# Ledger of designs, part 12: peptides against a protein of PDB entry 2MBZ

Target 1, 143 residues: chain A of PDB entry 2MBZ
Amino acid sequence: GINLTPEEKFEVFGDFDPDQYEEEVRERWGNTDAYRQSKEKTASYTKEDWQRIQDEADELTRRFVALMDAGEPADSEGAMDAAEDHRQGIARNHYDCGYEMHTCLGEMYVSDERFTRNIDAAKPGLAAYMRDAILANAVRHTP

## One batch from the design tools (peptide; aimed at target 1 V25 W29 H94)

Design b2_p13_5 (made by RFdiffusion4)
Pose (drawn by RFdiffusion4):
Structure b2_p13_5 (pose): chain A 143 residues (1-143), chain P 13 residues (1-13)
Amino acid sequence: as target 1 above (143 residues)
Amino acid sequence: SAAAHAYYAAAFA
């Protein structure tokens, strides 16, 4: 998958070692179909592809988190759009985490505080803010 | 980290 060195993972993922939990991940659910399409895509991903996503993900925090500061609701245009923005980003980066699928991630993320702590490293409750943004975004699209 | 999320997306999706 990532097949990176500790140094690269640092320069890329920062102080986050996902490889250690590589096989551990499927221990949680390990039952998804999308993963299958993703592994095929992440089969050759390099540090650049991985760093490209990080710099991209950093940008997600400032705007999302900035929305929180202004005190605007997550189902807001800017927030939901930010959610739609997240969808296409994580989808085109692995296979195509559809809307319904993108939502599975939103709540299954609140369950394991490991993700939240690593994700909230930017700010607490961001996971909840995004889920609703993604959930609402999926609604305005859902028939 | 922000990149962690992307890895998880890749791992779970």

Design b2_p13_5_s1 (made by RFdiffusion4, then SolubleMPNN; from b2_p13_5, 11 letters changed)
Fold by OpenDDE base, seed 5:
Structure b2_p13_5_s1 (fold): chain B 143 residues (1-143), chain A 13 residues (1-13)
Amino acid sequence: as target 1 above (143 residues)
Amino acid sequence: SPGFLGALAGLLL
């Protein structure tokens, strides 16, 4: 699990408790390479590391929201670049994330209502926009 | 902060 004190967890994640989902994650993904890589990589993470990850997520959220507000299509260069940065961020922080895996994550954002609610808290339709951008980015990188 | 970890953690970002 995440090696932070209760106070540190609150400072980084607020009302969200990642440990609440540990059992479900293990049930669904415990036998995958991605799970193993994530557990090994995050085992050494400090509070500052987790805070950085949250900050990166917040920045990406703002970036996608700005694109939507500007009326940029999800298959625009701006949206696809944001999707690529998202993929690379996952690769750096958690596990190897190819385009196939990334598209699967995008589909999960719209098929799992918990993800949809969480993402769309920033802006209605953001999860679908991200899914579309992720797919478009995968297509342009798969000739 | 409102990050992507907010539904499922670690593997599911």
Scores: peptide ipSAE 0.166, ipTM 0.804, DockQ to the pose 0.414
OpenDDE base, seeds 1, 2, 3, 4: peptide ipSAE 0.153, 0.165, 0.157, 0.158; ipTM 0.802, 0.807, 0.800, 0.803

Design b2_p13_5_s2 (made by RFdiffusion4, then SolubleMPNN; from b2_p13_5, 10 letters changed)
Fold by OpenDDE base, seed 5:
Structure b2_p13_5_s2 (fold): chain B 143 residues (1-143), chain A 13 residues (1-13)
Amino acid sequence: as target 1 above (143 residues)
Amino acid sequence: SAGFLGALAGLLL
């Protein structure tokens, strides 16, 4: 799991407890390369590493919200670039994330109500917007 | 902060 003390986990994740999902993740994805890669990569992560990951997620959220507020379509260059940065961030921090994998993640954001609820807390419809941007980005990179 | 990790777990961000 995450090698942080309970206090450090609280400082980084607040009221969210990542440990409560560890068993489900293992049950659903424990036999995948993504799971293995993530466990190997994150095994040495410090509190500062996890905080950076959270900061990157927050920045991406703000970026997508700004695009939505500006009326930019999800298949705009700006939205697709944000999706690409998201994909690269996953690859850098967790596991190899190709465009097909990224598209699957995008679909999960709208099909799993837990993800949808969490993401849409920033702005209603954000999960769907992200999914659409992720799909558009995948399409433009797979001509 | 509760980013995409807060959506479910650290793996599926």
Scores: peptide ipSAE 0.176, ipTM 0.811, DockQ to the pose 0.390
OpenDDE base, seeds 1, 2, 3, 4: peptide ipSAE 0.174, 0.175, 0.166, 0.165; ipTM 0.810, 0.812, 0.808, 0.809

Design b2_p13_5_s3 (made by RFdiffusion4, then SolubleMPNN; from b2_p13_5, 9 letters changed)
Fold by OpenDDE base, seed 2:
Structure b2_p13_5_s3 (fold): chain B 143 residues (1-143), chain A 13 residues (1-13)
Amino acid sequence: as target 1 above (143 residues)
Amino acid sequence: SAGALGALAGLLL
C-alpha cells in the first residue's frame, strides 16, 4: 500500500486518507488484475511519485473544467484528448487500462456518490462530463 | 488539495 508517514500523507493527500478505503477496495477489487498491478506498481512509490500523480490529477481536472467553461462538448476533440490522457495516466501509474475499463471507471464516477462529490467539488457536473468524454474517446478508438 | 481525481476506490481515478 501507500507507505508514507502520516506527515507525508498529509502533505500529498491533505484531508483525504486513502487508507480509509483499503478494506473496501480489497473487498470489491482484490481479485482483479487491476488491483494486483496497482499494488505492485505503487509499492515502490516515493512521496515524490505520489505528489506527481496528484499534480497530474489536478492538472487534468483544471483541463476538463476549462473545456466545460469554454462550452466544449464532451465529445469534442479537446475533451476526448483529455480523456485519453487520463486513460494513459492510469496505465502508466497504476494498471493496464483499456477502453472498456476506462468506460467502466467513467460510469463509476457518476454512479458512486463519493466519486461524484469529490470530482464535482471542482465544478458541478464535471463527473458526468468526464464520463461522457471517456465514452466518446473509447468510441473513437474502437475499430 | 487532495485532487479531484483522488483514488477512493483504489482501482483509481
Scores: peptide ipSAE 0.179, ipTM 0.821, DockQ to the pose 0.373
OpenDDE base, seeds 1, 3, 4, 5: peptide ipSAE 0.168, 0.168, 0.160, 0.178; ipTM 0.820, 0.814, 0.816, 0.822; seeds 1, 4 fail the geometry check

Design b2_p13_6 (made by RFdiffusion4)
Pose (drawn by RFdiffusion4):
Order: sequence, then C-alpha cells, then structure tokens
Structure b2_p13_6 (pose): chain A 143 residues (1-143), chain P 13 residues (1-13)
Amino acid sequence: as target 1 above (143 residues)
Amino acid sequence: AAAAAFAFAAAAF
C-alpha cells in the first residue's frame, strides 16, 4: 500500500504511523467492498501521492475549523460544501467513496477514539462537524 | 497526523 520509510511517513503523514495498524485496520471491520477497490488503487501509491493528500487534508481543517469559529452550523452551505469537497477528495484518492459510503465513515469514525484523537489533533468535535456536513450534503443529493 | 489519518482511513475503506 503505502510502502514508505519511517522518514517519508514522517515527512508525509507527520507523526502518524498507519503502517503499524495496516493489518490492524481490517480487525475493526475488515468487511468492506470499497477497501477492495482501494487496495487496487493504493497498490502503487507513492510518498508524493500520499503527501499530496496531506497538504490537501491540512487545507480542509482551516476552512472547516474556521467555520466552527464563526459559529455557523455544519449543515450550512459552506460547511456541507466542505463536506462535498471532502467526499470527492477521499473518493478520487482511493476509488470513489460514494455519498452513502462517505457517511459510513462519518459515524464509524466517532466510535474509535483513536481516529478522533488523531483526527481531532486539529480540534475537538471536528469529526461530528464533518459527519453532519457530509450527511446533510448527501441528503440534498439523495433522491 | 490528522491528515494522515484521513488518508489512511480512506485507503483502508
């Protein structure tokens, strides 16, 4: 998958070692179909592809988190759009995490505090803010 | 680290 060095993972993922949990991940749910399509796509991903996502993800925090500061609701245009923006980002980055699928991630994320702590490293409650943004975004699209 | 979790979680999904 990532097949990176500890140094690269640092320069890329920062102080985050996903490889150590590589096989551990399927231990949680290891039952998804999308993962299958993703592994095929992440089969050759390099540090650049991986870094490209990080710099991209960092940008997600400022705007999202900045929306929180202004005190605007997560189902807001800017927030939901930010959610739609997250969808296409993570989808085109692995296979196409559809809307319904993008939502599965939103709440299954709140369950494991490991993800939240690593994700909230930017700010607490961001996971909840995004889920609703994504959930609402999916609704305005859902028939 | 947060961004990495996103990328990895999406890849795992």

Design b2_p13_6_s1 (made by RFdiffusion4, then SolubleMPNN; from b2_p13_6, 4 letters changed)
Fold by OpenDDE base, seed 1:
Structure b2_p13_6_s1 (fold): chain B 143 residues (1-143), chain A 13 residues (1-13)
Amino acid sequence: as target 1 above (143 residues)
Amino acid sequence: AAAGALAFLGAAF
């Protein structure tokens, strides 16, 4: 799990408790390279590391929301670039995330209502927008 | 409000 004190966890994640998903994560990913990589990387993370990750996620969320508000299509350069940054962020912080994996994640964002609710908390339809941008980005990077 | 920890399940948020 996340090696933070309860106080530190609250400071970073607020009311969201990532540890409540530990069992499900293990069930879905426990025997994958992604899981192993994530556990290895995050084992050394400090509160500051987790805060940075949250800040990056928040920034990306704002970026997508701004694109939506501007009426930019999900297959616009701006949206696809945001999707690429999303993929790279996952790769940097957690596990190797190729375009196929990223596309699968995008689909999960719209098929798992828990993800949809969490993402759409920022803006209704954001999960779908992200999924579409992720797909478009994957397509443009697939020769 | 996005949780980076959700990346464990395949999400940055």
Scores: peptide ipSAE 0.103, ipTM 0.784, DockQ to the pose 0.352
OpenDDE base, seeds 2, 3, 4, 5: peptide ipSAE 0.102, 0.089, 0.102, 0.087; ipTM 0.782, 0.777, 0.777, 0.777; seed 2 fails the geometry check

Design b2_p13_6_s2 (made by RFdiffusion4, then SolubleMPNN; from b2_p13_6, 5 letters changed)
Fold by OpenDDE base, seed 4:
Structure b2_p13_6_s2 (fold): chain B 143 residues (1-143), chain A 13 residues (1-13)
Amino acid sequence: as target 1 above (143 residues)
Amino acid sequence: AAAGALAFLGGAF
């Protein structure tokens, strides 16, 4: 779990409670290397680390939304770059995230209704847009 | 935001 006090968790995550998903995450990912890596890495994270992660996530969301609003195709350079930054952010903060893994995550965003709902809270269709951008980015990096 | 966090983490907290 996240090593923050309830107050710190509220300051960083607000109404979002990451602990609410712990059981499901364990059920889905508990036996994967990704899960292990994430748990080991995040165990040392401070409040500032988690805040940074949140800020990065928010920035990425805004970036994708802006791309959608501008009518940029999901396979545009801008969208693919955003997808790449998403992948790299996961790799930097949590677990090794290759392009295959990233595409799997993208598919999950559109196949798991809970993910779709949560992501699309920022903008309808965002999950699908992200998935498409992730796929496009993977393709250009996997000749 | 929650949406961004979930997307970034792939639900793996």
Scores: peptide ipSAE 0.152, ipTM 0.791, DockQ to the pose 0.398
OpenDDE base, seeds 1, 2, 3, 5: peptide ipSAE 0.151, 0.132, 0.135, 0.152; ipTM 0.784, 0.784, 0.784, 0.789

Design b2_p13_6_s3 (made by RFdiffusion4, then SolubleMPNN; from b2_p13_6, 4 letters changed)
Fold by OpenDDE base, seed 4:
Structure b2_p13_6_s3 (fold): chain B 143 residues (1-143), chain A 13 residues (1-13)
Amino acid sequence: as target 1 above (143 residues)
Amino acid sequence: AAAGALAFLSAAF
């Protein structure tokens, strides 16, 4: 799990408990390189590291919401750039995330109702918008 | 911090 005290976890994640997904993540991903890489990389993370990751996630969410509110298509340059930053954030913080992997994650966001519910808490339809942007970004980078 | 935003990366935890 995350190497933080309960108090530190609350300070960083607030009401969201990432550890509630630990068992399921292990069940679904435990035999993958991505899981191994993430566990190895995050093992050394400090509270400040996790806070940075959370801040990056918040910023990305705000960007996607702003794009949706502005009526920008999911295949717009702005939306695709946000998707690219999402991919790069995963790669930087957790595991190697190619475009194929990224599209798989995007599909999970709309096919797993738990992900959809959690994501759409920020804005209804956000998961689908992200999926579409992720796909568009992958297409433009894999001609 | 928007707690729900971390859901985007929950598969990595």
Scores: peptide ipSAE 0.096, ipTM 0.760, DockQ to the pose 0.384
OpenDDE base, seeds 1, 2, 3, 5: peptide ipSAE 0.086, 0.092, 0.092, 0.095; ipTM 0.760, 0.764, 0.762, 0.766

Design b2_p13_7 (made by RFdiffusion4)
Pose (drawn by RFdiffusion4):
Structure b2_p13_7 (pose): chain A 143 residues (1-143), chain P 13 residues (1-13)
Amino acid sequence: as target 1 above (143 residues)
Amino acid sequence: TRNRTMVISVLLA
């Protein structure tokens, strides 16, 4: 998958070691189909592809988090759009985490506080803010 | 602030 050195993972993922939990991940659910399509795509991903996502993800926080500061609701245009923006980003980056699938991630994320702590490292409750943004975004698209 | 949401999502999905 990532097949990176501790140094690269640092320069890329920062102080985050996902490889250690590589096989540990499937322990949680390890039952998804999309993971199959993703492994095929992440089979050769390099530190650049991985860094590209990080710099991209960092941008996600400032705007999302900035929306929180202004006190605007997550189902807001800017917030939901930010959610639609997240979808295409994580989808094109692994296979195509569809809307319905993108939502599975939103709540399954609140369950494991490991993710939240690592994700909220930017700010607490961000996971909830995004889920609703993604959930609402999926609704305005859902037939 | 470093954000790993997309990275984690790619690894998980």

Design b2_p13_7_s1 (made by RFdiffusion4, then SolubleMPNN; from b2_p13_7, 8 letters changed)
Fold by OpenDDE base, seed 2:
Structure b2_p13_7_s1 (fold): chain B 143 residues (1-143), chain A 13 residues (1-13)
Amino acid sequence: as target 1 above (143 residues)
Amino acid sequence: PRNITLGLAALLL
């Protein structure tokens, strides 16, 4: 799990406790390369590393919300660029994330109500917008 | 504030 004190976890994640999903994650993804890579990478993460990851996520959320508020289509250059940055962030921080994997994640954002509710807390319809942007970005990078 | 990636990291891996 995350190697932080309870106090540090609260400072970084607030009321959200990632550890509550550890067993489910292991059951669903424990035999995947993604899981192995994530465990390897995050094993050495400090509080500062986790905080950076949170800050990156917050920035990306604000970016997508701003695009939606501006009326930019999910397949606009701006939205696709945000999706690409999201993909690269996953690859950098957690596991190799190709475009196929990314599209699968995007679909999960709209099919798993837990993800949808969590994402749409920032703005209704954000999960669907992200899914569409992720798909569009994958398409434009597939020759 | 709630971020998307945090939820993703917890529920995905």
Scores: peptide ipSAE 0.155, ipTM 0.801, DockQ to the pose 0.471
OpenDDE base, seeds 1, 3, 4, 5: peptide ipSAE 0.173, 0.131, 0.168, 0.175; ipTM 0.803, 0.793, 0.809, 0.809; seeds 1, 3, 4, 5 fail the geometry check

Design b2_p13_7_s2 (made by RFdiffusion4, then SolubleMPNN; from b2_p13_7, 8 letters changed)
Fold by OpenDDE base, seed 1:
Structure b2_p13_7_s2 (fold): chain B 143 residues (1-143), chain A 13 residues (1-13)
Amino acid sequence: as target 1 above (143 residues)
Amino acid sequence: PRNITLGLSTLVL
């Protein structure tokens, strides 16, 4: 799991403990290369590393919300660029994330109510907007 | 802060 003390986990993630999903993740994805890569990378992460990851995610969330508030389509340059940054962030922090993988993640954001609920806490419809932006970004990079 | 760690994706909001 995440190599942080309970205190450090609270400081970074608040009342949420990511390790509560460890068993489910292992059962669903434990035999994938992505899982292996993620476990290998994150095993050395410090509190500061996890905090950086959170900060990056928060900034991305704000960026998408701002795009939605401005009425920018999910397939706009701005939205697709945000999606690309999201993909690159996953690749940098967790596992190699190609465009097919990214689109699968986008679909998960709208099909798994746990993700939808969490994402849409920032703004209703954000998960769907992100999914659409992810798809559009994938399309423009794989014509 | 809010986050979700499911599947192979982790998103912190």
Scores: peptide ipSAE 0.087, ipTM 0.766, DockQ to the pose 0.217
OpenDDE base, seeds 2, 3, 4, 5: peptide ipSAE 0.085, 0.083, 0.084, 0.083; ipTM 0.772, 0.769, 0.764, 0.765; seed 2 fails the geometry check

Design b2_p13_7_s3 (made by RFdiffusion4, then SolubleMPNN; from b2_p13_7, 8 letters changed; failed a check: a repeat of another design)
Amino acid sequence: PRNITLGLATLLL

Design b2_p13_7_s4 (made by RFdiffusion4, then SolubleMPNN; from b2_p13_7, 9 letters changed)
Fold by OpenDDE base, seed 2:
Structure b2_p13_7_s4 (fold): chain B 143 residues (1-143), chain A 13 residues (1-13)
Amino acid sequence: as target 1 above (143 residues)
Amino acid sequence: PRNVSLGLSTLVL
């Protein structure tokens, strides 16, 4: 799991406890390359590393919300760029994330109510907006 | 501290 004290975990993740999903994740994805890569990368992460990851996620959330508030379509250049940054962030911090993987994640955001609820906490419909932006970004990068 | 909207996205596959 995440090598932080309970106090550090609270400071970084708040009420969200990632450890509560550890067993489910292992059961569902434990034999995948993504899981292995994530475990290898995050094993050395410090509190500062996790905080940076959360800051990046927060910034991206604000960026998508701003796009929605501005009325920008999910397939706009701005939305697709945000989706690309999201993909690259996953690749940098956790596991190789190609466009196919990214689109699968996007679908999960709208099909798994746990993801939908957590994402839409920032703005109703954000998960669907992200899914659409992720798909559009994948399409534009597929020759 | 607050929950980050995309936190679950990277920690849960």
Scores: peptide ipSAE 0.088, ipTM 0.772, DockQ to the pose 0.405
OpenDDE base, seeds 1, 3, 4, 5: peptide ipSAE 0.087, 0.086, 0.087, 0.089; ipTM 0.775, 0.768, 0.772, 0.769; seeds 3, 5 fail the geometry check

Design b2_p13_8 (made by RFdiffusion4)
Pose (drawn by RFdiffusion4):
Structure b2_p13_8 (pose): chain A 143 residues (1-143), chain P 13 residues (1-13)
Amino acid sequence: as target 1 above (143 residues)
Amino acid sequence: AFAAALAFFAAAF
């Protein structure tokens, strides 16, 4: 998958070691189909592809988090769009985490506080803010 | 860590 050195993972993922939990991930749910399509795509991903996503993800925080500061609701245009923006980003980066699938991530994220602590490292409750943004975004698209 | 967890988590799906 990532097949990176500790140094690269640092320069890329920062102080986050996903490889250690590589096989541990499937322990949680290890039952998804999208993962299959993703592994095929992440089979050769390099540090650049991985870094590209980080720098991209960092940008997600400032805007999302900035929306929180202004006190605007998550189902807001800017917030939901930010959610739609997240979808295409994580979808085109692995296979295509559809809307319904993108939502599965939103709440299954709140369950494991490991993800939240690592995700919220930017700010507490961001996971909840994004889920609703993604959930609402999926609604305005859902037939 | 945020970005890394996100990318990795997405890859897990």

Design b2_p13_8_s1 (made by RFdiffusion4, then SolubleMPNN; from b2_p13_8, 6 letters changed)
Fold by OpenDDE base, seed 2:
Structure b2_p13_8_s1 (fold): chain B 143 residues (1-143), chain A 13 residues (1-13)
Amino acid sequence: as target 1 above (143 residues)
Amino acid sequence: AFGGALAFLGASL
């Protein structure tokens, strides 16, 4: 549950209504620590907090797109650093996100078509690029 | 934009 007014939700998320997915999220993730942590942490989030999270996501998207456009491979330091920042952002805003969890999320980005479509809206193949960068980052941080 | 949607569906981003 997001404690924003309908107007605030529209300002932050636009036409996307996160409440439409609450039941599915609970069914898929409700028995995980990540879900519990996220619910507890975000329960106190203000409109400004949610807007910041959206802004961070947009910035990350632009960063990955720029890397792809520059021809940087997904296992480049630049791409892996972006993946690391993504992991840390999840940890800060939502739930403890280790490298294993992060790689699982990366795989979800390419295996769940809804995620793939949403991500690739910025650039075709972005989801796969992110997944590969996430994996590479996990590998380099796992001696 | 996608970040919000992704966070809610997969508890990610």
Scores: peptide ipSAE 0.101, ipTM 0.779, DockQ to the pose 0.428
OpenDDE base, seeds 1, 3, 4, 5: peptide ipSAE 0.099, 0.100, 0.096, 0.101; ipTM 0.777, 0.776, 0.783, 0.779; seeds 1, 5 fail the geometry check

Design b2_p13_8_s2 (made by RFdiffusion4, then SolubleMPNN; from b2_p13_8, 6 letters changed)
Fold by OpenDDE base, seed 4:
Structure b2_p13_8_s2 (fold): chain B 143 residues (1-143), chain A 13 residues (1-13)
Amino acid sequence: as target 1 above (143 residues)
Amino acid sequence: AHGGALAFLSAAL
């Protein structure tokens, strides 16, 4: 698990409790390289590291919302760039995330209702928008 | 806070 005190976890994650998903994550991903890489990488993370990750994710969410509000298509340069930054963020912080993996994650955002509800809390339809942007970004990088 | 949860879920789930 995350090597933070309960107080630190509250400060960083607030109402979100990542530990409640640990068993399910292990069940679904425990035998993957992604899981191994994530565990190895995050084992040394400090409170400041986790806070940075949270801040980056929040910023990305705001960026996608802004794109939607502006009416930018999901296959626009702006949306695809946001998707690319999302992919790179996963790669930097958790595990090697190729375009195929990223596309799979995007599909999960719209197929798993828990993800959809979580993402769409920021803006209805955001999960679908992100999925489409992720797909478009993958396509442009795999000609 | 929403984005952080998203990122973690993406990495963890």
Scores: peptide ipSAE 0.144, ipTM 0.785, DockQ to the pose 0.502
OpenDDE base, seeds 1, 2, 3, 5: peptide ipSAE 0.122, 0.125, 0.132, 0.134; ipTM 0.775, 0.779, 0.780, 0.777

Design b2_p13_8_s3 (made by RFdiffusion4, then SolubleMPNN; from b2_p13_8, 5 letters changed)
Fold by OpenDDE base, seed 5:
Structure b2_p13_8_s3 (fold): chain B 143 residues (1-143), chain A 13 residues (1-13)
Amino acid sequence: as target 1 above (143 residues)
Amino acid sequence: AFGGALAFLAGAL
């Protein structure tokens, strides 16, 4: 699991408790390469590493919200670039994330209400917007 | 942010 004290976990994740989902994650993904890679990478992560990951997520959230507020379509260059940065962030921090995997994640954001609720806390419809941007980014990179 | 959600179902925990 995440090698942080309860205090550190609260400082980084706040009300979200990743350990609450450990069993479900293992049941659903335990036999995948993504799960293995993530466990290997994150085993050495410090509080500062986890905080950086959260900061990156917050920054991307703000970018997508700003794009939506500006009326930019999800297949705009700006939205697709934000989706690409998201994909690269996953690859850097967790596991190899190709465009197919990324589109699968995007679909999960709108099909699992827990993800939708979490993401849309920043702005209603954000999960759907991200899914559409992820798909558009994948399409432009797979001619 | 979505970072926590990502860790949850993508096996990034």
Scores: peptide ipSAE 0.180, ipTM 0.812, DockQ to the pose 0.484
OpenDDE base, seeds 1, 2, 3, 4: peptide ipSAE 0.166, 0.175, 0.169, 0.163; ipTM 0.807, 0.812, 0.808, 0.807

Design b2_p13_8_s4 (made by RFdiffusion4, then SolubleMPNN; from b2_p13_8, 7 letters changed)
Fold by OpenDDE base, seed 5:
Structure b2_p13_8_s4 (fold): chain B 143 residues (1-143), chain A 13 residues (1-13)
Amino acid sequence: as target 1 above (143 residues)
Amino acid sequence: SFGGALAFLSASL
């Protein structure tokens, strides 16, 4: 899927290897619109594109961690705005991501231990905090 | 990291 050299992949993703999940993703989601959109959109991505995506994710992580450290609730405007930016980032980079889809992704953050471990590496409980912020953001946009 | 998780997330529902 990702057309980077092994060296480029290491420079961008470090110890995380996205290719190790390719078969599982194809098996579980290969027939979905989201998968097709992501595959088509990312097919032309360069190393710089992938690096930008990683940088955006890192920035969002720092933003959520700062909110948690400040004691801001996950349903605060700050946390919900961060969740909205996350949703828009997915839509821009991968596939159409409505609020319903976003809440499903949030639930996966806490339901799949692999996601939980990866996210919580920045701060324990971050995955749950993000899930709660995503849900709150969805609620405020669908009264 | 969250960035790494995003790569798997991008194709998951």
Scores: peptide ipSAE 0.119, ipTM 0.777, DockQ to the pose 0.540
OpenDDE base, seeds 1, 2, 3, 4: peptide ipSAE 0.117, 0.118, 0.116, 0.128; ipTM 0.778, 0.778, 0.783, 0.783; seed 4 fails the geometry check

## One batch from the design tools (peptide; aimed at target 1 W29 S38 L105)

Design b2_p14_1 (made by RFdiffusion4)
Pose (drawn by RFdiffusion4):
Structure b2_p14_1 (pose): chain A 143 residues (1-143), chain P 14 residues (1-14)
Amino acid sequence: as target 1 above (143 residues)
Amino acid sequence: SRAAGALAFAAKFF
């Protein structure tokens, strides 16, 4: 998958070691189909592809988090769009985490506080803010 | 960053 050195993972993922949990991840749910399509795509991903996502993800925080500061609701245009923006980003980066699938991530994320702590490292409650943004975004698209 | 890394890594499995 990532097949990176501790140094690269640092320069790329920062102080986050996903490889140590590589096989641990399937322990949680290890039952998804999309993971299958993703592994095929992440089979050769390099540090650049991985870094490209980080710098991209960092940008997600400032805007999302900045929306929180202004006190605007998550189902807001800017917030939901930010959610749609997240979808295409994580979808084109692995296979295509569809809307319905993108939502599975939103709540299954709140369950494991390991993800939240690592994700909220930017700010607490961001996971909830994004889920609703993604959920609402999926609704305005859902037939 | 750690947060971004978690995102990228989680997305791999979704």

Design b2_p14_1_s1 (made by RFdiffusion4, then SolubleMPNN; from b2_p14_1, 4 letters changed)
Fold by OpenDDE base, seed 4:
Structure b2_p14_1_s1 (fold): chain B 143 residues (1-143), chain A 14 residues (1-14)
Amino acid sequence: as target 1 above (143 residues)
Amino acid sequence: SRAAGALAFLGTYF
């Protein structure tokens, strides 16, 4: 879990309580390598680490939104590069994230209403755009 | 953001 005080959690995540999903995450992914790797890595994370992760995610979100606003296709080089950075960010912070895993995550963004709602809060259709960019990036890196 | 936090845990990645 997250070893932050309630105050620190509020500082980083606001009114959102990530621990509300702990049980579901364990039930759905508790037996996966990704889960184990994430638990291992994040066990040592400080408040500053979590804040950095949040900031990186926000920056990536803004980057995708900017691409959408500019009319750049999801399979543009810019969008695919953003997707690649997203994949690498997951790899650094949580678990090994190959292209197949990444595409699965992208599909979850559009198939799980909770993800869609959270992502599209930044811009309607963002989840679908990210999914498409993730897929395109995976395709271009597949031999 | 809280949205990013939700993604981090619900999806176990962000």
Scores: peptide ipSAE 0.111, ipTM 0.775, DockQ to the pose 0.503
OpenDDE base, seeds 1, 2, 3, 5: peptide ipSAE 0.111, 0.116, 0.109, 0.117; ipTM 0.780, 0.777, 0.775, 0.783; seeds 1, 2, 5 fail the geometry check

